# Peptides against a protein of PDB entry 3OAK, part 21

Target 1, 145 residues: chain A of PDB entry 3OAK
Amino acid sequence: DDLEQYLDEKILRLKDEMNIAAQLDIDTLNKRIETGDTSLIAMQKVKLLPKVVSVLSKANLADTILDNNLLQSVRIWLEPLPDGSLPSFEIQKSLFAALNDLPVKTEHLKESGLGRVVIFYTKSKRVEAQLARLAEKLIAEWTRP

## One batch from the design tools (peptide; made by RFdiffusion4, then SolubleMPNN)

Design b1_p11_4_s2 (from b1_p11_4, 4 letters changed)
Fold by OpenDDE base, seed 3:
Structure b1_p11_4_s2 (fold): chain B 145 residues (1-145), chain A 11 residues (1-11)
Amino acid sequence: as target 1 above (145 residues)
Amino acid sequence: EELEIYKEILS
């Protein structure tokens, strides 16, 4: 199916772009730590965020998103950074909003590791209260019988 | 420490 193939390739390309952006930000922050150059700012994920949000918001892409394990890249984007900081508030807010509207199943949690990072957001004292509550909501939903 | 918290969860 031409459409199915097109959608798969679209999501896989985005997945690659997300992974690259995450690694570039990690590299930037590691260099900042090593050199003390405070002018180094990690901005690659923020620059790509609008495209990520656009894709995640499309209901017709839900199956393709889940089938291609895009949630692994979402997990990576949510992980704490080398300097101990968290991704920007906007990234957190956008991704948690998107997760709230996706039909995430147990198998998707296992293959992506998403459950563990969301649990982290329920424990961190540096997370905004509104997002901590949303993280708790998601965990409760995903652990229901 | 955020990194330590996450590492603990991954363990």
Scores: peptide ipSAE 0.486, ipTM 0.937, DockQ to the pose 0.891
Fold by OpenDDE base, seed 5:
Structure b1_p11_4_s2 (fold): chain B 145 residues (1-145), chain A 11 residues (1-11)
Amino acid sequence: as target 1 above (145 residues)
Amino acid sequence: EELEIYKEILS
């Protein structure tokens, strides 16, 4: 119906915005590495984060989020950056909190690649302990029979 | 190294 169509379009637009923000940050950091210009700072994801959090936190959008594979963009946002760093702590914290409240199923993990990046957060030595524990919790939940 | 760890997971 009209509402479903509106929500689908909303999520797909956000998905596109997230992907663009991620790529812009990657480009910025690659240029920083190439030029040594330390004034180059990647902040596109951080700027978009409030909008992402707003959408992910709405229970009535859960089905739309999952059906449109927004989790692929969440995965992209969580991946290590070209300089070997991780996305900001606030991004990590916000996204993991949102994931904890979503009814993620096996099919969503497969189509998004989210499972593998969350496993990464259980292994990384740069991840804050609180988030590593949350990552472990999610993996345990997603691997249930 | 973060990138190496992630690459290993993806392999």
Scores: peptide ipSAE 0.477, ipTM 0.935, DockQ to the pose 0.891
Fold by OpenDDE base, seed 2:
Structure b1_p11_4_s2 (fold): chain B 145 residues (1-145), chain A 11 residues (1-11)
Amino acid sequence: as target 1 above (145 residues)
Amino acid sequence: EELEIYKEILS
């Protein structure tokens, strides 16, 4: 119906915005590596984060989020960056909190690649202990029969 | 190294 279509379009727009923000940050960091200009700071994801958190926090959007594979963009946002750094602690914390409240199913993990990146957060030594523990919790939940 | 760790997971 009209509402469902509106919500789909809303989520698809956000997914596109997230993907663009991620790419812009990658471009910024690649340029920083190439030029040595340490004043170049990747800020696009951070700027968009409040909007992402707002959407992910809405229980009534859960089905729309999952059906439109927004988790693929969440995965992209969590991946390590070209300079070997991780997304900001705030991004990590916010996204993991959101994931903890979503009814993620096996099919969503497969189509998004989210499982692999969360496994990464259980292995990285640069991840804060609290987030590593949360990542482990999520993996345990998602691997249950 | 984070990139190495992630690449290993994806391999």
Scores: peptide ipSAE 0.490, ipTM 0.938, DockQ to the pose 0.881
Fold by OpenDDE base, seed 1:
Structure b1_p11_4_s2 (fold): chain B 145 residues (1-145), chain A 11 residues (1-11)
Amino acid sequence: as target 1 above (145 residues)
Amino acid sequence: EELEIYKEILS
């Protein structure tokens, strides 16, 4: 199926781009720590966010997203950074909104590690209350019998 | 500390 192959390749390319963006931001922040240069700002994920949101919002891509473990890259984007900071509020808000509309199953949580990072967002004191509540909602849904 | 919290979850 040509369409299925096209969609797989599209998602895998995005997954790669997301992983690269995350690593570049990590490298920037590590350099900032090493040099003390406070002018170094990690912006690669923020620059790519509109494309990520566009893809995650497409109902026809849901199966492809889940089958190719794009949620692993979503997990990576949500993780705390080397300097102890969290990704921008906009990244958090956008990704949690997208997760709320995806038919995530237990197998997807296990292969991506997404469950653990969402639990983290229920515990962190630096997370906005509205997002902490949404994280709790997702955990409740994912742990239902 | 966020890093400690997350590492604890991963352990």
Scores: peptide ipSAE 0.485, ipTM 0.937, DockQ to the pose 0.891

Design b1_p11_4_s3 (from b1_p11_4, 4 letters changed)
Fold by OpenDDE base, seed 4:
Structure b1_p11_4_s3 (fold): chain B 145 residues (1-145), chain A 11 residues (1-11)
Amino acid sequence: as target 1 above (145 residues)
Amino acid sequence: DELKIWEEIES
């Protein structure tokens, strides 16, 4: 119906925006590495983060979010950057928090790859303890019988 | 391969 289509398009647009933001940040950091220009700062994801969090927090969008595999873009945002670093603390924290309120199922984890990424965050020594705990909470929730 | 990516940054 019209509403469903509208919501699908909304989420798909956000998904595209997220993917573009991720790529732009990757490009920025690659250029930073290549040129040594330390003034190059990857900020696209951070700039878009409030919108992402806002969307993820809306209960009425949960099904649309999951059905359109927005979690794939969330996964992308959680992946390491060209310099080997992880996304900003704020991105990690905000996304983990937002994910906590979504009715994520196994099928969504598989199709997005998010499960594997979050597991990594539970194990990585480079992740802040606070965020590792949030990741652990997610895994615990997702692995409930 | 995302696993490879994570392994690289963790090592």
Scores: peptide ipSAE 0.028, ipTM 0.615, DockQ to the pose 0.216
Fold by OpenDDE base, seed 3:
Structure b1_p11_4_s3 (fold): chain B 145 residues (1-145), chain A 11 residues (1-11)
Amino acid sequence: as target 1 above (145 residues)
Amino acid sequence: DELKIWEEIES
């Protein structure tokens, strides 16, 4: 199926782009710590965020997203940064909103590690209250019988 | 270091 192949390639390219963006931001922040240069700002994920949100919001891509474990890259984007900080408020908000509309199953949570990360967001005092509530909503939906 | 990241999440 030409369409299925095209969609798979599209999602796999996005995974690569997301992973590269995350690593570049990590490299930037590590260099910031090493050099003390506070002008170094990690912006690669924020720059790519609109494209990520666009893809995650398309219902016709849901199966392709889940089958290709794009949620692993989403998890990576939500992980703590080298300086101990969390990803930007906008990244958290956008990703939690997008996740709310995906038919995520237990197998997807396990293969991506996303479940544990979202649980972290329900408990961390570093997370804004409204985002903690979004995370709690996701966990409640995912753990329902 | 992925292990370090997970330790931070679990702390």
Scores: peptide ipSAE 0.026, ipTM 0.617, DockQ to the pose 0.179
Fold by OpenDDE base, seed 5:
Structure b1_p11_4_s3 (fold): chain B 145 residues (1-145), chain A 11 residues (1-11)
Amino acid sequence: as target 1 above (145 residues)
Amino acid sequence: DELKIWEEIES
């Protein structure tokens, strides 16, 4: 119906924006490595983060979020950057918090690849302990019978 | 390969 179409378009636009932001940050950091220009700072994901969090927090968008595989873009945002660093503490914290309230099922984890990424965050020694605990909580929720 | 990247920084 009209509402479902509207919501699909909204989520698909956000998904596109998220993917673009991720790629722009990758491009920025690759250029930084290539040129040595330390003034190049990757900030596109950080700038878009409030909008992402706002959308992920809306219960009425949950089905649309999951059906359109927005979690794939969430996974992309959590991946390591060209310089080997992880996304900012704020991005990690905000995304883990938002994921905690979504009715994520096994099929969504498989089609997005999010499960493997979150498991990484439970195991990495570079991740802040607070965030590792949040990741562990998600894994526990998703593996519950 | 994303998996390779994750394994590298995990080790």
Scores: peptide ipSAE 0.029, ipTM 0.620, DockQ to the pose 0.229
Fold by OpenDDE base, seed 1:
Structure b1_p11_4_s3 (fold): chain B 145 residues (1-145), chain A 11 residues (1-11)
Amino acid sequence: as target 1 above (145 residues)
Amino acid sequence: DELKIWEEIES
């Protein structure tokens, strides 16, 4: 119906915005590496983060979020940056918290690649202990019968 | 390749 179509378009628009933000940050950091200009700061994801968290927290959007594979864009935001570093602490914390409230199923993890990324966060020594614990909680919930 | 990216970070 009209509402369902509206919600699909809303989520797909956000998905596009997230992907663009990620690419812009990658471009900024690549240029930083190439030029040595340490004043170049990647801020596009951080600027968009409040909107992402707001959408992910809405129960009425859960089905639309999962059906349109928004989790693929969440996975992209969690991937390592050109210099090998991870996204900011705030991005990690906010996304892990938001994911905890979504009814994520195995099929969503496979089509988005999110499962493998979150597993990495449970193992990496570069991740803050509190965030590793959040990642572990997610894995436990997603793998329960 | 997503898997390759994470393998590089783990190494």
Scores: peptide ipSAE 0.026, ipTM 0.607, DockQ to the pose 0.220

Design b1_p11_4_s4 (from b1_p11_4, 5 letters changed)
Fold by OpenDDE base, seed 1:
Structure b1_p11_4_s4 (fold): chain B 145 residues (1-145), chain A 11 residues (1-11)
Amino acid sequence: as target 1 above (145 residues)
Amino acid sequence: DELKIYEEILS
């Protein structure tokens, strides 16, 4: 119906915005590496984070989020950056909190690649202990028979 | 090395 179509379009627009923000940050950091200009700072994801959190927290959007593979963009946002750094602590904390409240199924993990990046957060030495524990919790839940 | 860890997972 009209509402379902509206929600699909809303999520797909956000997905596009998230992907663009991620690419812009990658471009900024690659330029920083190439030029040595330490004044170049990647901030596009941080700027968009409040909107992402707002959408992910809405229970009425859960099905739309999962059906449109928004988790692929969540995965992209969590990946390590070209300079070997991780996304900001606030991005990590917000996204893991949101994931903890979503009814994620095996099919969503496969189509998004989210499982692999969350496993990464259980192995990284740069991840805060509280988030590493949450990552482990999610993996345990997603691997239950 | 964070990149190596992630690349290993993806391989």
Scores: peptide ipSAE 0.493, ipTM 0.938, DockQ to the pose 0.893
Fold by OpenDDE base, seed 5:
Structure b1_p11_4_s4 (fold): chain B 145 residues (1-145), chain A 11 residues (1-11)
Amino acid sequence: as target 1 above (145 residues)
Amino acid sequence: DELKIYEEILS
């Protein structure tokens, strides 16, 4: 199926782009810590966010997203940064909103590690209350028998 | 410490 192949390739390209963006931001922040150069700002994920949101919001891409383990890249984007900070509020808000509309199953949680990072957002004292509540909602849904 | 909290979850 030509369409299925096209969609798979699209998602895999996005997955790669997301992973690269995350690593570049990590590298930037590590260098900032090492050098004290405050002009070094991590912005690769923020620049890519609109594209990520566009893809994650499309219902017709849900199966392709889940089958290609894009949630692993979502997990990576949500993880704490080298300086102990969290990704921007907009990144958090956008990704959690997208997760709320995806038919995530146990197998997807296992292969992505997403469950553990979402649990983190229920425990962090730096997370906005609205997102902490959404994280709790997701955990409750995913742990149902 | 956010990093410590996350590491504890991963362990």
Scores: peptide ipSAE 0.484, ipTM 0.937, DockQ to the pose 0.884
Fold by OpenDDE base, seed 2:
Structure b1_p11_4_s4 (fold): chain B 145 residues (1-145), chain A 11 residues (1-11)
Amino acid sequence: as target 1 above (145 residues)
Amino acid sequence: DELKIYEEILS
């Protein structure tokens, strides 16, 4: 219906914006590596984060989020960056909090590749202990029969 | 090496 179509389009637009923000940050960091210009700071994801959090927090959008594979963009946002750094602590914290409240199913994990990136957060030495524990919790939940 | 860890997971 009209509402469902509106919500689909809303989520797909956000997905596109997230992917663009991620790529712009990657480009910035690659340029920083190439030029040595330490004044180059990747901030596109951080700038978009409030909008992402707002959408992910809406219970009525859960089905639309999952059906449109927004989790693929969440996965992309969580991946390690070209300079070996991780996304900002606030990005990690916000996204993991959102994931903890979503009814994620096996099919969504397969579509998005999210499972593997969350496993990464259980193994990384640079991840804050609280987030590593949350990552462990999510993996345990998602691997239950 | 964060990239190495992630690459190992993806392999």
Scores: peptide ipSAE 0.488, ipTM 0.938, DockQ to the pose 0.883
Fold by OpenDDE base, seed 3:
Structure b1_p11_4_s4 (fold): chain B 145 residues (1-145), chain A 11 residues (1-11)
Amino acid sequence: as target 1 above (145 residues)
Amino acid sequence: DELKIYEEILS
């Protein structure tokens, strides 16, 4: 199916872009730590966020998103950074909102590692209360019989 | 220590 192939390629391209953005931000922060150059700011994920949100919000892409393990890249974007900081509040808020509307199944959690990072957000003292509550909600839903 | 917390979850 031509449309199916087109959508798969679209999601896989986004997945690559997300992974590259995450690695560039990690590299920037590691360099900042090593050099002490406080002018180095990690902005690649923030720049790409609007595109990510646009894709994640489209119901007709849900199956393609889940089948291609885009949630692995979402997990990567949510992980703590080398300097111990968390992704920007906007990234957290946007991704958790998107996750709340996706039909995530156990198999998707296992192949992406998303469950463990969301558990982290229920334990972190730096996470805003509203997002901690949402993380708890998601964990409860994903662990229901 | 956020890194420590996450490391413990991954272990």
Scores: peptide ipSAE 0.497, ipTM 0.939, DockQ to the pose 0.897

Design b1_p11_5_s1 (from b1_p11_5, 7 letters changed)
Fold by OpenDDE base, seed 5:
Structure b1_p11_5_s1 (fold): chain B 145 residues (1-145), chain A 11 residues (1-11)
Amino acid sequence: as target 1 above (145 residues)
Amino acid sequence: SEDERLEAAAE
């Protein structure tokens, strides 16, 4: 129906925006490495984060989020950057918090690759203990019988 | 290992 179509388009636009933001940050950091220009700062994901959090927090969008594989873009945002660093603490915290309220199923984990990345966060020594615990909670919830 | 099992379940 009209509402469903509107919601699908909304989520797909956000998905594109997220993917573009991630790629722009990657490009910025690669250029920083190539040129040595330390004034180059990757901020596209940070700028878009409030919009992402707003959408992920809406219960009426949960099915649309999951059906359109927005979690793949969430996974992309959580991946290590070209210099080996992780996304900002705030990005990690906000995304893990938002994921905690979504009815994520095994099929969504498979099609997005999110499960594998979150497991990484439970094991990485580069992750703050607080966020590692959040990642552990998510994994526990997703692997329940 | 536990990690391997969890990873397999998430794949």
Scores: peptide ipSAE 0.035, ipTM 0.661, DockQ to the pose 0.067
Fold by OpenDDE base, seed 2:
Structure b1_p11_5_s1 (fold): chain B 145 residues (1-145), chain A 11 residues (1-11)
Amino acid sequence: as target 1 above (145 residues)
Amino acid sequence: SEDERLEAAAE
């Protein structure tokens, strides 16, 4: 219906915005590496984070989020940056928190690749302990019978 | 392990 179409379009637009933000940050960091200009700071994901969190937190959008594979963009946001660093602590924390409230199923993990990335966070020594625990919690929930 | 199961499921 009209509402469903509206919601689909909303989520698809957000996916696009998220993907663009991720790429812009990658470009910024690559340029920082190439030029040595330490004034270049990747801020696009951080700027968009409140909107992402707002959408992910709405229960009425859960089906639309999952059906449109928004989790793929979440996965992209969680991937390591060109300099080997991870996304900001706040991004990690916010996304892990939001993921805890979504009814994620195996099929969503497969189509998004999110599972493998979250596993990475359980193993990486660069991840803060509290966030590693959140990642572990997600893994436990996603693998429970 | 859980990691192995999820990794397999995520492929």
Scores: peptide ipSAE 0.030, ipTM 0.669, DockQ to the pose 0.065
Fold by OpenDDE base, seed 1:
Structure b1_p11_5_s1 (fold): chain B 145 residues (1-145), chain A 11 residues (1-11)
Amino acid sequence: as target 1 above (145 residues)
Amino acid sequence: SEDERLEAAAE
């Protein structure tokens, strides 16, 4: 099916772009730590965020997103940075909102590691209260009997 | 529990 192939390729490209953005930000922050150059700012994920949110919000892409483990890249984006800080408030808020509308199953959580990371956000003292509540909502949805 | 399984399943 031509459409299915097109959608797979689209999602896989985005997955790659997300992974690259995450690594570039990590490299920037590692260099900042190494050199002490406080002018170095990691902005690659923030720049790509609108595209990520747009894709995650499309119902017709849900199966493709889940089948290609795009959630692994979402997990990577949510992980703590080299200096121990968390991704920007906007990244957290946007991703949690987008995840709320996806039909995520247990198998997707396992293969992506997303479940563990979101649980972290429910417990972390560094997370804004409103985002901790969103994370908790997701966990509640994913653990329904 | 389910949450324990989710934590253990991370790569």
Scores: peptide ipSAE 0.031, ipTM 0.666, DockQ to the pose 0.079
Fold by OpenDDE base, seed 3:
Order: structure tokens, then C-alpha cells, then sequence
Structure b1_p11_5_s1 (fold): chain B 145 residues (1-145), chain A 11 residues (1-11)
């Protein structure tokens, strides 16, 4: 109906914004590496994070979020950056917390690639212990009998 | 199944 269409468009717009933010940060960091200009700071994801968290936390948007594969953009935000570093602690923490309340199913993991990235966070020695534990909790939830 | 979910998570 009209409401469902409105919600789909809303989520798809956010998905686009997230993808743009990720690419802009990648471009910024690549330029920083190439030029040595230490004044270049990647902040697009951080700026958009409050909006992302707000949307992910709304129970009435869960179906729309999952149906439109917003989790693919979440995965992209969690991937290592060009210099091998990880996204900020705040991004990791906020996204893992938000994911914990979503009814993620196997089909969503397949279409988004999110599971692979979260497994990475359970193994990486660069990840804070508390976030590694959150990642492990998610994996346990998704693989529960 | 659990195996299917594990496989999906590991992709």
C-alpha cells in the first residue's frame, strides 16, 4: 500500500546515503595515502551514524530494512578501510547493538554478506574485546538451532 | 538448519 511504498523509499534513500558516505570516506583515505596530506579526515560515516542508528532502532521498520537489504550497507560500513584500519569504535559499537535487535534470518545473511564480516570481528586482534564479544553473540544468535 | 545458517554467516 501507500505506507509500505513510502517506507521502502525511505529505506532505499538511507541505503544510498550510507553507500555514498562509505565511498567518500574511502576516497578521502586513499587521497590521504597518496598525497600524505594528514589534514584529510574521513568523517562521512560518523556524520551519518545517528540517522542510521535511529532507523535501525525502529521496530516498525524492521521488515522494510531486511526486505531492502539495508544490511549490505551495514556490512560495507564495517569493512576494513584502505589503510587496513577498521571503522571507528563508535560505528562498530552502534551497529552491533542495533543488529542485536533485528530478526536477521539466513536469507538476509546470504544476500548481505554480513555474517562473513561479523565473523572477522570475532577473530581480529585489532578489535576491542567488548566488541568481539558482541560479534560472537550475534554469530551465536544467527546459528542457533 | 543450523548448518545452513553457519554457511551463510561464513560466506
Amino acid sequence: as target 1 above (145 residues)
Amino acid sequence: SEDERLEAAAE
Scores: peptide ipSAE 0.035, ipTM 0.691, DockQ to the pose 0.060

Design b1_p11_5_s2 (from b1_p11_5, 6 letters changed)
Fold by OpenDDE base, seed 3:
Structure b1_p11_5_s2 (fold): chain B 145 residues (1-145), chain A 11 residues (1-11)
Amino acid sequence: as target 1 above (145 residues)
Amino acid sequence: SYDERLEAAVE
């Protein structure tokens, strides 16, 4: 119906915005590595984060979020960057918190690749202990009998 | 099993 179509378009637009932000940050960091210009700072994801968190927190958008594979963009935002660094602590914290309230199913994890990335966060020594625990909690919920 | 679910979830 009209509402469902509106919500689909809203989420798909956000996916595009998230993917663009991720690519711009990657490009910035690659250029930083190539040129040595330390003034180049990747800020696009951080700027968009409040909007992402707002959308992910809306209960009425949960089905639309999952049906349109927005979790793939969430996965992309969590992946290591070209310089080997991880996304900011704030991005990690906000996304893990938002994921905790979504009714994520196995099919969503498979189509997004999110499960593999979150497993990484449970094992990496570069991740803050607090966030590693959140990642473990998510994995436990997603693999719950 | 847990391992089967983990593998499925991790893809």
Scores: peptide ipSAE 0.034, ipTM 0.662, DockQ to the pose 0.057
Fold by OpenDDE base, seed 5:
Structure b1_p11_5_s2 (fold): chain B 145 residues (1-145), chain A 11 residues (1-11)
Amino acid sequence: as target 1 above (145 residues)
Amino acid sequence: SYDERLEAAVE
């Protein structure tokens, strides 16, 4: 099917772009720590965020997103950074909101590692209260009988 | 439990 192939390629390209953005930010922050150059700022994920949110919000892409394990890249974006900090408030808020509208199943949580990361956000003292509540909402939905 | 499976799912 031509449409299915097109959608798969689209999602796989985004997945690659997300992984590259995450690694570039990690490299930037590691270099900042090593050199003390305070002019080095990690901005790659923030720059790509609008495109990520746009794709995650499309109902017609849900199956393709889940089948290609795009949630693994979402998990990577939510992980702590080299300096111990968490990704920006905007990244957290946007991703949690987008996840709330996806038909995520247990198998997707396991293959991506997303479930454990979101649980972390429900417990961490470094997370804003409103985002901890969003994380709790996701966990509640994913654990429904 | 389901929670235990989620907590062990990080690669």
Scores: peptide ipSAE 0.032, ipTM 0.682, DockQ to the pose 0.084
Fold by OpenDDE base, seed 4:
Structure b1_p11_5_s2 (fold): chain B 145 residues (1-145), chain A 11 residues (1-11)
Amino acid sequence: as target 1 above (145 residues)
Amino acid sequence: SYDERLEAAVE
């Protein structure tokens, strides 16, 4: 219906914005590595994060989020950066928290690749212990009978 | 099993 269409468009726009932000940050960091210009700081995802969290937290958007594979963009945001680092602590924490309230199913994990990335966070030595625990909680929830 | 579900989740 009209509402569903509106919500789809909203989520797809956000998805695009997220993907652009991720790419811009990647480009920034690649340039930083290439040029040695330490003034180059990747901030696009951080800038967009409040909007992402706001959307992810809305119960009325859950189905639209999952149906449009917004989790793919969430996965992208969680992936390691060109310099091998992980996204900011705030991004990790906020996304894990938001994911905890979504009715994520196996099919969504498959189509987004999110499951694999979150498992990475349970194992990575670069992840803060508290976030590793959150990742473990998510995996446990997603794989429970 | 848990392992099977985990495998499915990360496939």
Scores: peptide ipSAE 0.034, ipTM 0.656, DockQ to the pose 0.056
Fold by OpenDDE base, seed 2:
Structure b1_p11_5_s2 (fold): chain B 145 residues (1-145), chain A 11 residues (1-11)
Amino acid sequence: as target 1 above (145 residues)
Amino acid sequence: SYDERLEAAVE
């Protein structure tokens, strides 16, 4: 119906924006590596983060989020960056918190690749302890009997 | 088992 179509389009637009932000940050960091210009700062994801968190927190958008595989873009945002670093602490914390409130199913984990990335966060020594615990909590919830 | 579910979730 009209509402469902509106919500689908809203989520698909956000998905596109997230993917663009991720790529722009990758490009910035690659250029930083190539040129040595330490003034180059990847900020596109951080700038978009409030909008992402706002959308992910809306209960009425949960089905649309999951049906349109927005979690694929969440996964992309969590992946390691060209310089080997991880996304900002704030991005990690905000996304893990938002994921805790979504009714994520195994099928969504598979189609997005999110499960594999979150597992990475449970065992990486580059991850802050509190965020590793959040990742562990997610895995426990997603694999509960 | 937990291990089986974990594997399924990350595949």
Scores: peptide ipSAE 0.035, ipTM 0.653, DockQ to the pose 0.055

